# Peptides against a protein of PDB entry 3PBP, part 58

Target 1, 203 residues: chain A of PDB entry 3PBP
Amino acid sequence: LNEKDLNLILNKSLVMYESLDSTTDVIVKRNVIKQLQFVSKLHENWNSRFGKVDIQKEYRLAKVQGPFTINPFPGELYDYTATNIATILIDNGQNEIVCVSFDDGSLILLFKDLEMSMSWDVDNYVYNNSLVLIERVKLQREIKSLITLPEQLGKLYVISDNIIQQVNFMSWASTLSKCINESDLNPLAGLKFESKLEDIATI
Target 2, 203 residues: chain A of PDB entry 3PBP as posed
Amino acid sequence: LNEKDLNLILNKSLVMYESLDSTTDVIVKRNVIKQLQFVSKLHENWNSRFGKVDIQKEYRLAKVQGPFTINPFPGELYDYTATNIATILIDNGQNEIVCVSFDDGSLILLFKDLEMSMSWDVDNYVYNNSLVLIERVKLQREIKSLITLPEQLGKLYVISDNIIQQVNFMSWASTLSKSINESDLNPLAGLKFESKLEDIATI

## One batch from the design tools (peptide; made by RFdiffusion4, then SolubleMPNN)

Design b2_p8_8_s2 (from b2_p8_8, 4 letters changed)
Fold by OpenDDE base, seed 2:
Structure b2_p8_8_s2 (fold): chain B 203 residues (1-203), chain A 8 residues (1-8)
Amino acid sequence: as target 1 above (203 residues)
Amino acid sequence: VTVLDLKK
């Protein structure tokens, strides 16, 4: 966490707060307000010299977010179990892709299309809990681990028993990043969500 | 629909 990140979180929290109205669910209101209070206090207590903040005890007891839904969910994956999860940066801002691996050797690339607060008040906070399925990559391998490198945007390294493979999705993720940053989704129309798979090393 | 739990 740095000052830039803190400001970003503050701005997000403010936007969420400003989106509240008389029709908003009370649980959502409480969570969004609590988040804004937390971030505001965090900002007040920010020590820029040391990059440190004092977090009050009451905010360290945040609950687990979710459950999340994946839409659409590949029907065949109901028979399989998720094994790994990773987040991959697609730009130098805040935009990320979520990747989940399954024990059938599938990778699903997911996008969180809506912002949500942390769960500060209740368990099972499910407001804006959708993840959009962008792509499924079938590796037909036992996936041991997922590795990302912060300096390599839109790249995921998949480690299996004897092979390291790179999944590169910048072909579409660059467009997605632009769409998000410019608040224009038109360029996504007709975009092919096909990642490039390459063998990097044999072990 | 499959459900995941996430924590930040």
Scores: peptide ipSAE 0.022, ipTM 0.620, DockQ to the pose 0.051
Fold by OpenDDE base, seed 5:
Structure b2_p8_8_s2 (fold): chain B 203 residues (1-203), chain A 8 residues (1-8)
Amino acid sequence: as target 1 above (203 residues)
Amino acid sequence: VTVLDLKK
């Protein structure tokens, strides 16, 4: 965590707070307010020289977030079990894709399109808990592990059986990154969400 | 819609 990241989290927390209205659920209001209070205190107590923040005991009692929803969920995957999860950076601004593997050999690439506060009050906090399905990649093999390299944007390495494969989704992720950063969704129109799969090595 | 316990 650095000052830039802290400012980003503060800005996100402010935007969430400003979005509250009379129709907002009381649990959401409580969590968003606590989120803003937490981040504001972090910002106030930030020591840039040492990269340290004092966190009060109250905020160390945060609860587990989730469950999360995937939409649309592939109908075939109701009969299968998720096996691995990874997050892949698509730019230097901390935009990420979430990848989940299943025991049928499927990879699903997911995007978190909504900002969510931490759960500060209740277990199973579910506000803005949706993940958007972008792409399903069918490998038709047992997936043993998922590996990402921080210096390689939009690349996922899949270890299965005797093969390491690379999934490269920068063909569409670069456009997605631009849309997020510029707050313009127009470039997504007609975009094909098709990743490139390549065999890298035998193991 | 499927609900999962996901970790980032």
Scores: peptide ipSAE 0.022, ipTM 0.651, DockQ to the pose 0.049
Fold by OpenDDE base, seed 4:
Structure b2_p8_8_s2 (fold): chain B 203 residues (1-203), chain A 8 residues (1-8)
Amino acid sequence: as target 1 above (203 residues)
Amino acid sequence: VTVLDLKK
């Protein structure tokens, strides 16, 4: 956590708060308000010299977000179980792809198209909990681990039996990043969502 | 997603 990230989270929290109206569910209102309160206090108490923040006990009792929905969900994956999850940065902001592996050797690359607050009030907080399926990569291997490197945008390292593979999705993620940052979806038209798979090392 | 952002 750094000052830049804190400012981004504050801005996101403000946007969520501003989206609240008389028709918004009471549970959503409570969570969004509590998040804004938390982030505001966090910002107020930020010590940049030490990179430390004093977090009040009440906010350390946050609940788990989810469950999430995946749309569309590949029909064949109903017979399989998710094994690993990772998030991969696609730009120098906070845009990221969520990757989930399955025990059939599939990777699904997901995008969070709606902003979601932390769950501060209730368990199983399910507002704006949809993930968009962008791509399915079939490795046909037992996936042991997913590794990301903060300095390497749009790259995921997949560790399976006897091999490390790199999934590089910057071919489309750079365009996606641009669309998000510019609030223009036009560049997505006709974009091919195919990642590059490369063998990095044999173990 | 949000939790990970705060951990950076």
Scores: peptide ipSAE 0.010, ipTM 0.513, DockQ to the pose 0.073; fails the geometry check
Fold by OpenDDE base, seed 3:
Structure b2_p8_8_s2 (fold): chain B 203 residues (1-203), chain A 8 residues (1-8)
Amino acid sequence: as target 1 above (203 residues)
Amino acid sequence: VTVLDLKK
C-alpha cells in the first residue's frame, strides 16, 4: 500500500458515495458510507514516512462479501467442481481479472463489472454481486495450481501434472483496462476475447 | 448460475 493506491481507493469510495440517492437501499447506503468513513480515516492517518496506517477495531471486523453470481455460466460446468481461484492484475491500478479453474480442465476468466463496497454491517452482502464471464479456456488437463506474478500483467501460469502453461490475455485486457479507466466501453465492441496459451516448461 | 463467495 502506497499513497497513490490510497488516493485511488479514496476516489473510488467518493464516487460510490456520490452515486447514492433517495432510491438506494438502506443497507447499501450504510455500507457505502462506512466504506468512505474507513478510507477517509485511513487517508487521514496515513504516515508516508513509514508507510503505516492504524486501523481502528471497528473496521477490522468486516464481513464476507458475496455470494457472487457468474453470468453467463457455461451449462456443462454445472456437472463439475471449481478447484482453484486466482486474481490477475491487468494494469498498474486496481483493475483485475478473476480466474477460476474447474476439474474438467476449464479456466473461466471473470470480470467484476460493478464497484462493490466492503460488507461492514451485514452477512451475505449481495449488492452489485455479479461477475461477467469473459472467456472460457479449455485445457483438458488436471489443474493443480494457478500462479500469478504481480509484475507480469495479464499473465496466468497454470500448473498441471507434467507441464506449466502460460495464459496471456493482454490482447484484450489492455483494451478492457482502458475502457474501465476512461469509463467508456465502446472500444470493447467487436473485440475478440481470445487468450494465448503457451507451453513454458515440462515438469 | 454458479454462486461463489469471494473475500475482497
Scores: peptide ipSAE 0.022, ipTM 0.624, DockQ to the pose 0.051

Design b2_p8_8_s3 (from b2_p8_8 with N2T I6L)
Fold by OpenDDE base, seed 1:
Structure b2_p8_8_s3 (fold): chain B 203 residues (1-203), chain A 8 residues (1-8)
Amino acid sequence: as target 1 above (203 residues)
Amino acid sequence: VTIFDLKK
């Protein structure tokens, strides 16, 4: 966490707070208000010299976020178990793709299109818990691990029994990044969401 | 703030 990221989180928390109205669910109101309180105090207590903040005990008791939904969820994957998860940066603005592997050898690429607060009040806080399915890559291998390299945007390394493969999704992720950063979705029209799969090394 | 935000 740095000052730039803290400011971004504060701005996001303010936008969430400003979206509240009389019709908003009480649980959502409580979480968003607590979120803004937390981030505001965090910002106030930020020590720029040391890059440190003291977090009060009351905010350390945050609950687990989720469960999350995947939309649409591939019907075939109901019979399989998720095995690995990774997050991959697609730009220097900290936009990320969530990757989940399954024991059928599938890899799904997911986007978090909605802002969500931490759960401060209740268990199973599920407001804005949707992930958008972008792509399913069928590797047809037992996926042992997922590896990301911070310096390599939009690349995921998949380790199986006998091979390391690279999944490169920058063909579409660069456009997605631009759309997010510019708040213009028009370039997504007609975009093909197909990642490049390449063999890197035999094990 | 999400888990993704806090890890940054």
Scores: peptide ipSAE 0.017, ipTM 0.563, DockQ to the pose 0.082
Fold by OpenDDE base, seed 2:
Structure b2_p8_8_s3 (fold): chain B 203 residues (1-203), chain A 8 residues (1-8)
Amino acid sequence: as target 1 above (203 residues)
Amino acid sequence: VTIFDLKK
């Protein structure tokens, strides 16, 4: 967490708060208000000189978010177990893809199209809990770990027993980033969501 | 704002 990230979270929390109306569910209202209160207090307690934030004890009792849904969910993956999760930055604006591996050797690339507050009031906070399936990559390998490098946008390194592979999705992620930043989804029409898989090293 | 945002 840095000052830039804190400001971004504050702005997100403000936008979420401003979206509340008389028809909004009370649980959502409570969570969004608590989120804004939390981030505001963090901002007040931010010490830029030391890069430190004091977190009040009352906010250490955050509840579990989710469960999350994946839409569409690949039918074949109902029989398999998720093994790893990673987040991959696609731009310098902190837009990211969520990647989940499964024990069948599949990778799914997911996008959270809706903002979701932390859960501060109740367990199983499920408002805006959907993840959009962008791509499924089948590696046909046992995936040991997922590694991301902050300096390498739109790249995921997949480590198996004998090989390191790179998944590069910048072919579509650059367009997605632009769409998000410009609030225009038109360029996604006809976009092919196909990542490049490359062998990097043998282990 | 998710746990992912706060871990940054």
Scores: peptide ipSAE 0.017, ipTM 0.571, DockQ to the pose 0.103
Fold by OpenDDE base, seed 4:
Structure b2_p8_8_s3 (fold): chain B 203 residues (1-203), chain A 8 residues (1-8)
Amino acid sequence: as target 1 above (203 residues)
Amino acid sequence: VTIFDLKK
């Protein structure tokens, strides 16, 4: 965690707080408020020299978020098991794609379109727990691991038994990043979500 | 880094 990341999380927490109204569920209100309190305290106690923040015990007891939903979920994947998960940066603003592999050799690229608070009070916190399916990439091989490099935006390395492949989704992720950053989804209209698959090395 | 990483 760095100062930039902390500021981003603070801003996100503020936006979530500002979105609360009289109709918002009490559990959501509690979680969002507690998150803002947490992040604000982190920000106040941030020591840039050491890159350290002391987290109070009460906040270390945060509960598990989820379960998450994937929408739409590919019907074919109900018969298969998820094997790996990775997050992939698409810009320097820390927008991320979630990638999940399945034992059929599929990769699904997912986007969290809604901000979600930590779960502070309740188990199975499910508010804003939807992930949007962007793309399914079918590798037709057993995926052993997923590797991401933070310095390589929009790239996922897929390791199989005999090959390392790169999935490059910057063809669409650059547009997505722009849409997120500008809060304008219009450029997504007609965008093809087709990633480029390349063989990197045989192993 | 997302808020999800704060628990790591």
Scores: peptide ipSAE 0.009, ipTM 0.547, DockQ to the pose 0.059
Fold by OpenDDE base, seed 5:
Structure b2_p8_8_s3 (fold): chain B 203 residues (1-203), chain A 8 residues (1-8)
Amino acid sequence: as target 1 above (203 residues)
Amino acid sequence: VTIFDLKK
């Protein structure tokens, strides 16, 4: 965590707070308010020299986020089990793709299009818990692990028993990043969400 | 670290 990250989280928390209205669920209001309070206190107490902040006990009781939904969910994957998860940065603004592997050798690339607070109050906090399916990549092999390199944007390394493969999705992720940063979805029209798969090494 | 429980 650095000052830039803290500012980003603060801004996100403010936007979430400002979006609250009379129709917003009470549980959502409570979580968003507590999120903003937490981040604001962190920001106020941030010591840039030490990068340390004392967190009050009440905020240490944050709960696990989720469950999350995937939409649309590929029908074929109902019979299979998720095996690995990774997050991959697509830009220097901390936009990221969530990747999940399945035991059929599928990779799904997901985007969280909505911001959500941490779960501060209740278990199973599900507000803005959707993940958008962008692409399914079929490797047709057992996936052992997913590796990302911080210096390599929009790249995922898939390790199987005998091979390392690279999934490169910068062909579309650069456009997605632009759309997010500019708050303009028009460039997504007609965009092909097709990642490049390449063999890197034999194991 | 956040743990995800992914649902369909």
Scores: peptide ipSAE 0.008, ipTM 0.521, DockQ to the pose 0.044

Design b2_p8_8_s4 (from b2_p8_8, 5 letters changed)
Fold by OpenDDE base, seed 5:
Structure b2_p8_8_s4 (fold): chain B 203 residues (1-203), chain A 8 residues (1-8)
Amino acid sequence: as target 1 above (203 residues)
Amino acid sequence: VTVLDLRK
């Protein structure tokens, strides 16, 4: 956490707050307001020299977010169980892809398209809990582990059987990152969401 | 639509 990150979180929290209206659910309003209060206090108490922030006890009791929905969900995967989860940075900001593996050897690459506050008041806070399916990669292997390296944007390492494979999705993730950062979805038109799979090592 | 707990 640094000053840049705090500013980003503050801006996101402000946008969420400004999106509230008379039709917004009371639970959502409470959570978004609490989120903004939390972030505002973080900024007030930020010590840039040490990169430290004092957090009041009440905000340490945040509840679990979710459950999350995946849309569209591949029909075949209803018969299988998720095994691993990882998050992969696609830029030097905060944009991330969520990856979930299944016991059929599938990887699904997911994007959280909506901002979500922390859960402060209730368990199972589910507002803006949708994840968008971007790509399904079928490895047809037993996936043992998912590994990411912070210095390698848009790359996922998959350990399965006796092979380490790299999934590189920067072919589309760079465009996605640009679209998010510039608030322009036009470059996504006609974009092929197909990652590159490469064998890295035998183990 | 599938609902998942995404806790690590």
Scores: peptide ipSAE 0.025, ipTM 0.670, DockQ to the pose 0.044
Fold by OpenDDE base, seed 1:
Structure b2_p8_8_s4 (fold): chain B 203 residues (1-203), chain A 8 residues (1-8)
Amino acid sequence: as target 1 above (203 residues)
Amino acid sequence: VTVLDLRK
């Protein structure tokens, strides 16, 4: 956590707060308000010289976030079990793709299109809990592990039986990153969401 | 910690 990241979180928290109205669910209001209070206090108490912040005990009781939904969820995958999860950076900011593998050899690439506050009060806080399905990649292999390298944007390494494969989704993720950062979705129109799969090594 | 729900 640095000052830039803290400012970003503060801005996000402010936007969430400003979205509240009389029709907003009470649980959402409480969580968003608590989020803003937390981040505001962090910002106020930020020691830039040492990169340290003291967090009061009242904010240390955050709950688990989720569950998250995947939309649309591939119907075939109801019969299978998720095996691995990874997050992949698509730019030098905070934009990420979430990848989940299944025991049928499928990879699903997911995007979190909405901001979500921490869960402060209740379990199973589910406001803005949707993940968008971007792509399903069928490897037809037993996926043992998922590996990402921070210096390699938009790349996922999949370890399966006797092979390491690279999934490269920068063909579309670069455009997605631009759309997010510029708040312009027009370039997504007509974009093909097809990742490149390559064999890297035999094990 | 994030929990994914496989339900539609």
Scores: peptide ipSAE 0.032, ipTM 0.712, DockQ to the pose 0.044
Fold by OpenDDE base, seed 3:
Parts: sequence; structure tokens; C-alpha cells
Structure b2_p8_8_s4 (fold): chain B 203 residues (1-203), chain A 8 residues (1-8)
Amino acid sequence: as target 1 above (203 residues)
Amino acid sequence: VTVLDLRK
């Protein structure tokens, strides 16, 4: 955590708070308010000289978030089991793609399109718990592991029995990053969500 | 719709 990241989460928490209205569920209101209070106190207690923040006890006992939904979900994958999960940075901020592999050799690339507060009060906090399916990549291989490198944006390495493959989705992820950061979704219109698959090494 | 429970 650095000052830039702290400012970012403060801004996000403020935006969530400002989105509350008379129609918002009371549980959501409570969690969003608690979120803003937490981040505000973090900001207040931030010591830039030491890179330290004091976290009060009341904020250290957050509840579990989820479950999450994936939409749309490929019908074929109901017969298969998820095997691996990875998170891939798409910019130098906090925007990320979530990748889940299945035992049919499929990779699904997912995006959290809505901001979600931590659960401070209730278990199974499910407000804004949707993940959007962006792309399905069919490898038709037994996927052993998913590897990401922090210095390589928008790249996922897939390890199977005899090969390492790279999935590169920066062709569309750069546009997505821009849309998120600028709060303008117009550039997504007509964008093709097709990642590049390349063989890297035989093992 | 598939539900992913990340607690598991």
C-alpha cells in the first residue's frame, strides 16, 4: 500500500457513498458507510514516512464476501469443474481481470464491473457480486497451473503437461482499462474480445 | 448463472 493506492481506495469509497439513495437497501448503506469510515480512518492514520497505517480492531473483523455470480455462464461448463484461478493486472492501477480454468481445458476471463464494499456487518454479503464473462478461451488441454507476472500486464501463462502457453489479452484490455479510468464506456462499442494464444515453450 | 463461492 502506498499513498497513491490509498487515495484511489478513498475515492472509490467516496463514490460508493455518493451512490447511495433512499432506495438503497439498509444493509448496503451500512456496509458502504462503514467502508468509507474505514478508508477515511486509514487515510487519517497514514504515515507516509514509514508506509504504515494503524487499523482499529473494529475494522479487522470483516466478514466474508460472496458468493459471486458469473454472467453469462457458458452452458457447457455446467458439466465441468473449475480447477484454477488467477488475477491479472491490466494497468498500473488496480484494474484486474479474473481468470478461471476448467477441467475441459477452458479459460474464462472475467471482469468485476461493479465496485463492492467489504462486508462489515453481515455474512454472505452479495451486493454487487456479479462477474462479467468477457471471453472464453478453449485450450482443450489439461491445465495444471496458471501463472502471472506482475511486470507483464494482460498476460497469463498456462502450464499443461508438455507445454507453456501465453494468453495475451491486451488487445482489448488496454481499451477496457482506459474506459474504467476515464469512466467512459463508449470505446468498448464494437471492440472484439479475442485474446492471442501463443506457444512459449515445450516442457 | 453460475455461483462461485470463493470461501471454498
Scores: peptide ipSAE 0.024, ipTM 0.666, DockQ to the pose 0.039
Fold by OpenDDE base, seed 4:
Structure b2_p8_8_s4 (fold): chain B 203 residues (1-203), chain A 8 residues (1-8)
Amino acid sequence: as target 1 above (203 residues)
Amino acid sequence: VTVLDLRK
C-alpha cells in the first residue's frame, strides 16, 4: 500500500458513501459508513515515510466478502467445477479482470462493474456482488494453474500438462479501462470481446 | 477472502 493506493481507496469509499440515500438498505449503510470510517482513519494515520498504518482492532475483524454472482452464467458450466481463480490488472490503476477456470478447460473473464465495501458487520454481505461475464475462452485442456504478472497488463498465463499458453485480452481490455477511467461506456459499443490465445512454451 | 457462488 502506498499513498496513491490509499487515496484511491479513499476516493472509492467516498463515492460509495455519497451513493447512499434514504432508500439504501440499513445493512449497506452500515457497511459503507464503516468502510469510509476505516479508510479515513487509515488516511489520517498514514505515515508516508515508513509506509505504516496502525489499524484499530475493530477493523481487523472484517468478514468474508460474498458470495458473488456471475451474470450471465454459462449454462454448460453447471456441470463442471471451478478450478482456479486469478485477478489480472488491465491498467496501472486498480481496474482488474477476474478469471475463473473450470475443469472443462474453460476460462471465464469477469468484470466487477460495481464497487463493494468490505463486510464489517454481517456475514454474506451481498450488496453489489455481481460479476459480469465478458468472455468465455475454451482451451479444451486441463488447467493446472493460472499465472499473472503485475507488469504485464491484460495477460494471463495458463499452465496445462504440456503447454503454457498466454491469454491476451488487451484488445478489448484497453478500451474497457479507458471507459472505466473516463466514466464513458460509449466506446464499448460494438467492441468484440475476443482474447488472443498464444502458445508460449511446451513443457 | 472472496467467495464465488456459481449457483443460480
Scores: peptide ipSAE 0.030, ipTM 0.702, DockQ to the pose 0.041

## One batch from the design tools (peptide; made by RFdiffusion4, then SolubleMPNN)

Design b2_p9_3_s1 (from b2_p9_3, 4 letters changed)
Fold by OpenDDE base, seed 3:
Structure b2_p9_3_s1 (fold): chain B 203 residues (1-203), chain A 9 residues (1-9)
Amino acid sequence: as target 1 above (203 residues)
Amino acid sequence: IIDAVGRKI
């Protein structure tokens, strides 16, 4: 956490608060308000010299978020088990893709299109708990691990029994990053969500 | 903090 990140979280919390209306669920209102209060106090108590913030006890007892959903979920994956999860940075900000592997050798690339607050009052806070399915990559291998390198945007390394493969999704993720940062989804129209798979090393 | 995508902030 740095000052830039803190300002970004504050701005996100303000946008969430401003999105509240008369139709918003009471639980959502309470959580978003408490989120803004928390982040505002966090910003106020920020010590730039030490990179420290004091967190009051009332905010240390946040509840678990989720469960999460994947939409659309590939019907064939209902018979399979998720094995690994990774997050991959797509820009120098906070935009990320979530990758989940399955025991059929599939990778699903997911995007969190909606912001959600922490759960402050209730267990199983499920408001805006959806992940969007962007792409499914079928490796037809037993996936042992997923590795990401922070300096390598939009790249995922997949380790199987005898090979390391790179999944590179910057062909579409650069456009997605731009759309998020500019709050304009128009450039996504007609975009192909096709990642590149390359063999890196035999092991 | 853990954000909406499970990242530690």
Scores: peptide ipSAE 0.009, ipTM 0.486, DockQ to the pose 0.056
Fold by OpenDDE base, seed 5:
Structure b2_p9_3_s1 (fold): chain B 203 residues (1-203), chain A 9 residues (1-9)
Amino acid sequence: as target 1 above (203 residues)
Amino acid sequence: IIDAVGRKI
């Protein structure tokens, strides 16, 4: 966490707070308010010289977020089990793709389109818990592991029995990153969400 | 019904 990241989290927490209305669920209101209080206290107590903040004990007892939904969920995957999960940076900011592997050898690339608060007071906090399906990559291999390298944006390494493969989705993820950062979705119109698969090494 | 994982139950 640096000052830039803290300011970003504060701005996100303010936007979430400003989105609250009379129709918002009471649990959502509580979580969003508590998040804004948390981030505001972090900002007030920020020591820029040491990159440190004191976090009160009450905020260290946050609950697990989720469960999450995937939309649309591929109908073929209803009979299969998820095996691995990874997050992949698509820029030098906070934008990430979530990847989930399945035991049929599929990879799904997912985007969290909505901001979600931390869970502060309840288990199974599910407000804005949707993930958007961007792409399904069929490897037709048993996926043993998913590896990401922080210095390699939009790249996922997939380890199977005898091969390491690279999935490179920067062909579309660079445009997605731009759209998010500029708050303009127009460049996504007509964009093909097709990743490149490359064999890297035989094991 | 859609379950917690987005599957149609």
Scores: peptide ipSAE 0.009, ipTM 0.583, DockQ to the pose 0.049
Fold by OpenDDE base, seed 1:
Structure b2_p9_3_s1 (fold): chain B 203 residues (1-203), chain A 9 residues (1-9)
Amino acid sequence: as target 1 above (203 residues)
Amino acid sequence: IIDAVGRKI
């Protein structure tokens, strides 16, 4: 956490708070209000000299967020088990793709399109818990691990029994990053969400 | 803080 990140979280928490109205669910209201209270106190207590903040005990009891949904969920994957998860940076602005592998050798590339508060009140806070399915990559291999390199934007390394493969999704992720950062979705129209798969090394 | 996608912020 740095001052820039703290300001970003504060702005996000304010936008969430400003979205509240008379029709908003009471659980959502409580979580968003508690989020804003937490971040505001965090900002007030920020020690820029030491990069430290004292967090009050009541905010240390945050609950697990989720469960999450995948939309649309590929119907054939109901018969399979998720095996690995990774997050891949697509820009220097902290935009990320979530990747999940399955035991059929599929990779799904997911985007979190909605902001979500921490769970402050309930054990299963599920408001804005959706992930958008962007792409399914079928490797037809047993996926042992997913590796990311922080210096390599939009690249995922998939380790299977006999091979390391690279999934490169910067062909579309560069456009997605631009759309997010500029708040303009028009460049996504007609964009092909097809990642490049390459063999890197035989094991 | 861990965000909705498990990032340390």
Scores: peptide ipSAE 0.011, ipTM 0.491, DockQ to the pose 0.057
Fold by OpenDDE base, seed 2:
Structure b2_p9_3_s1 (fold): chain B 203 residues (1-203), chain A 9 residues (1-9)
Amino acid sequence: as target 1 above (203 residues)
Amino acid sequence: IIDAVGRKI
C-alpha cells in the first residue's frame, strides 16, 4: 500500500458512498459506510515517512466477500472443478483480469465490471459480486499453476506437466483498459476476445 | 463522475 493506492481506494469508497440512496439495501449501506470509515481512518493514520498504516482492531474483523457469480457461466464447466486463480494486470493502473483454471484444462478470463466493497458487517456479502466471462481458452492439459509477471501486462503463463504456455490477451485487453479509463465502452462493440496461445518452453 | 466500473473520475 502506498499513498497513491490509498487515495484511489478513498476515492472509490467515496463514490460508493455517494451512490447510496433511500432505496439502497441496508446491508449495502452498512458495508459502504463502514468501508468509507475504514479508509478515512487509514488515510488519517498514514505515515508516508515509514510507509506504515495503523489499523484499528475493529477493522481487522473483515468478513468474507462473495460468493462470486460468473456470467455467462459455461455450462460444460458445471461438471468440473476450479483448480487455480490468478489476477493479471492489463495496465499500469488497477485494471486487471481474473483468470480461473479448471480440471478440464480450461481457462476462463473474467472481468469485474462493478466495484465491490469489503464485507464489514455480514458474511457472504454478495452485492456487486458478478464477474463477466470474456473468454474461455481450452488447453486440454492438466494445469498445475498460473504465473504472472508484473512487468508483463496482459500475459499469463500456464504451467502443465511438460510445458509452459503463454496466454497473451493484450489484443483485446488494451482496448478494454482504454474503455475503462475513458469511461467509454463503445470500442468493445465488435471486438474479438481471442487470446494468443504460445508454447514458451518444454520442461 | 463515475466510470463504467463505479470509480471516481
Scores: peptide ipSAE 0.009, ipTM 0.414, DockQ to the pose 0.199

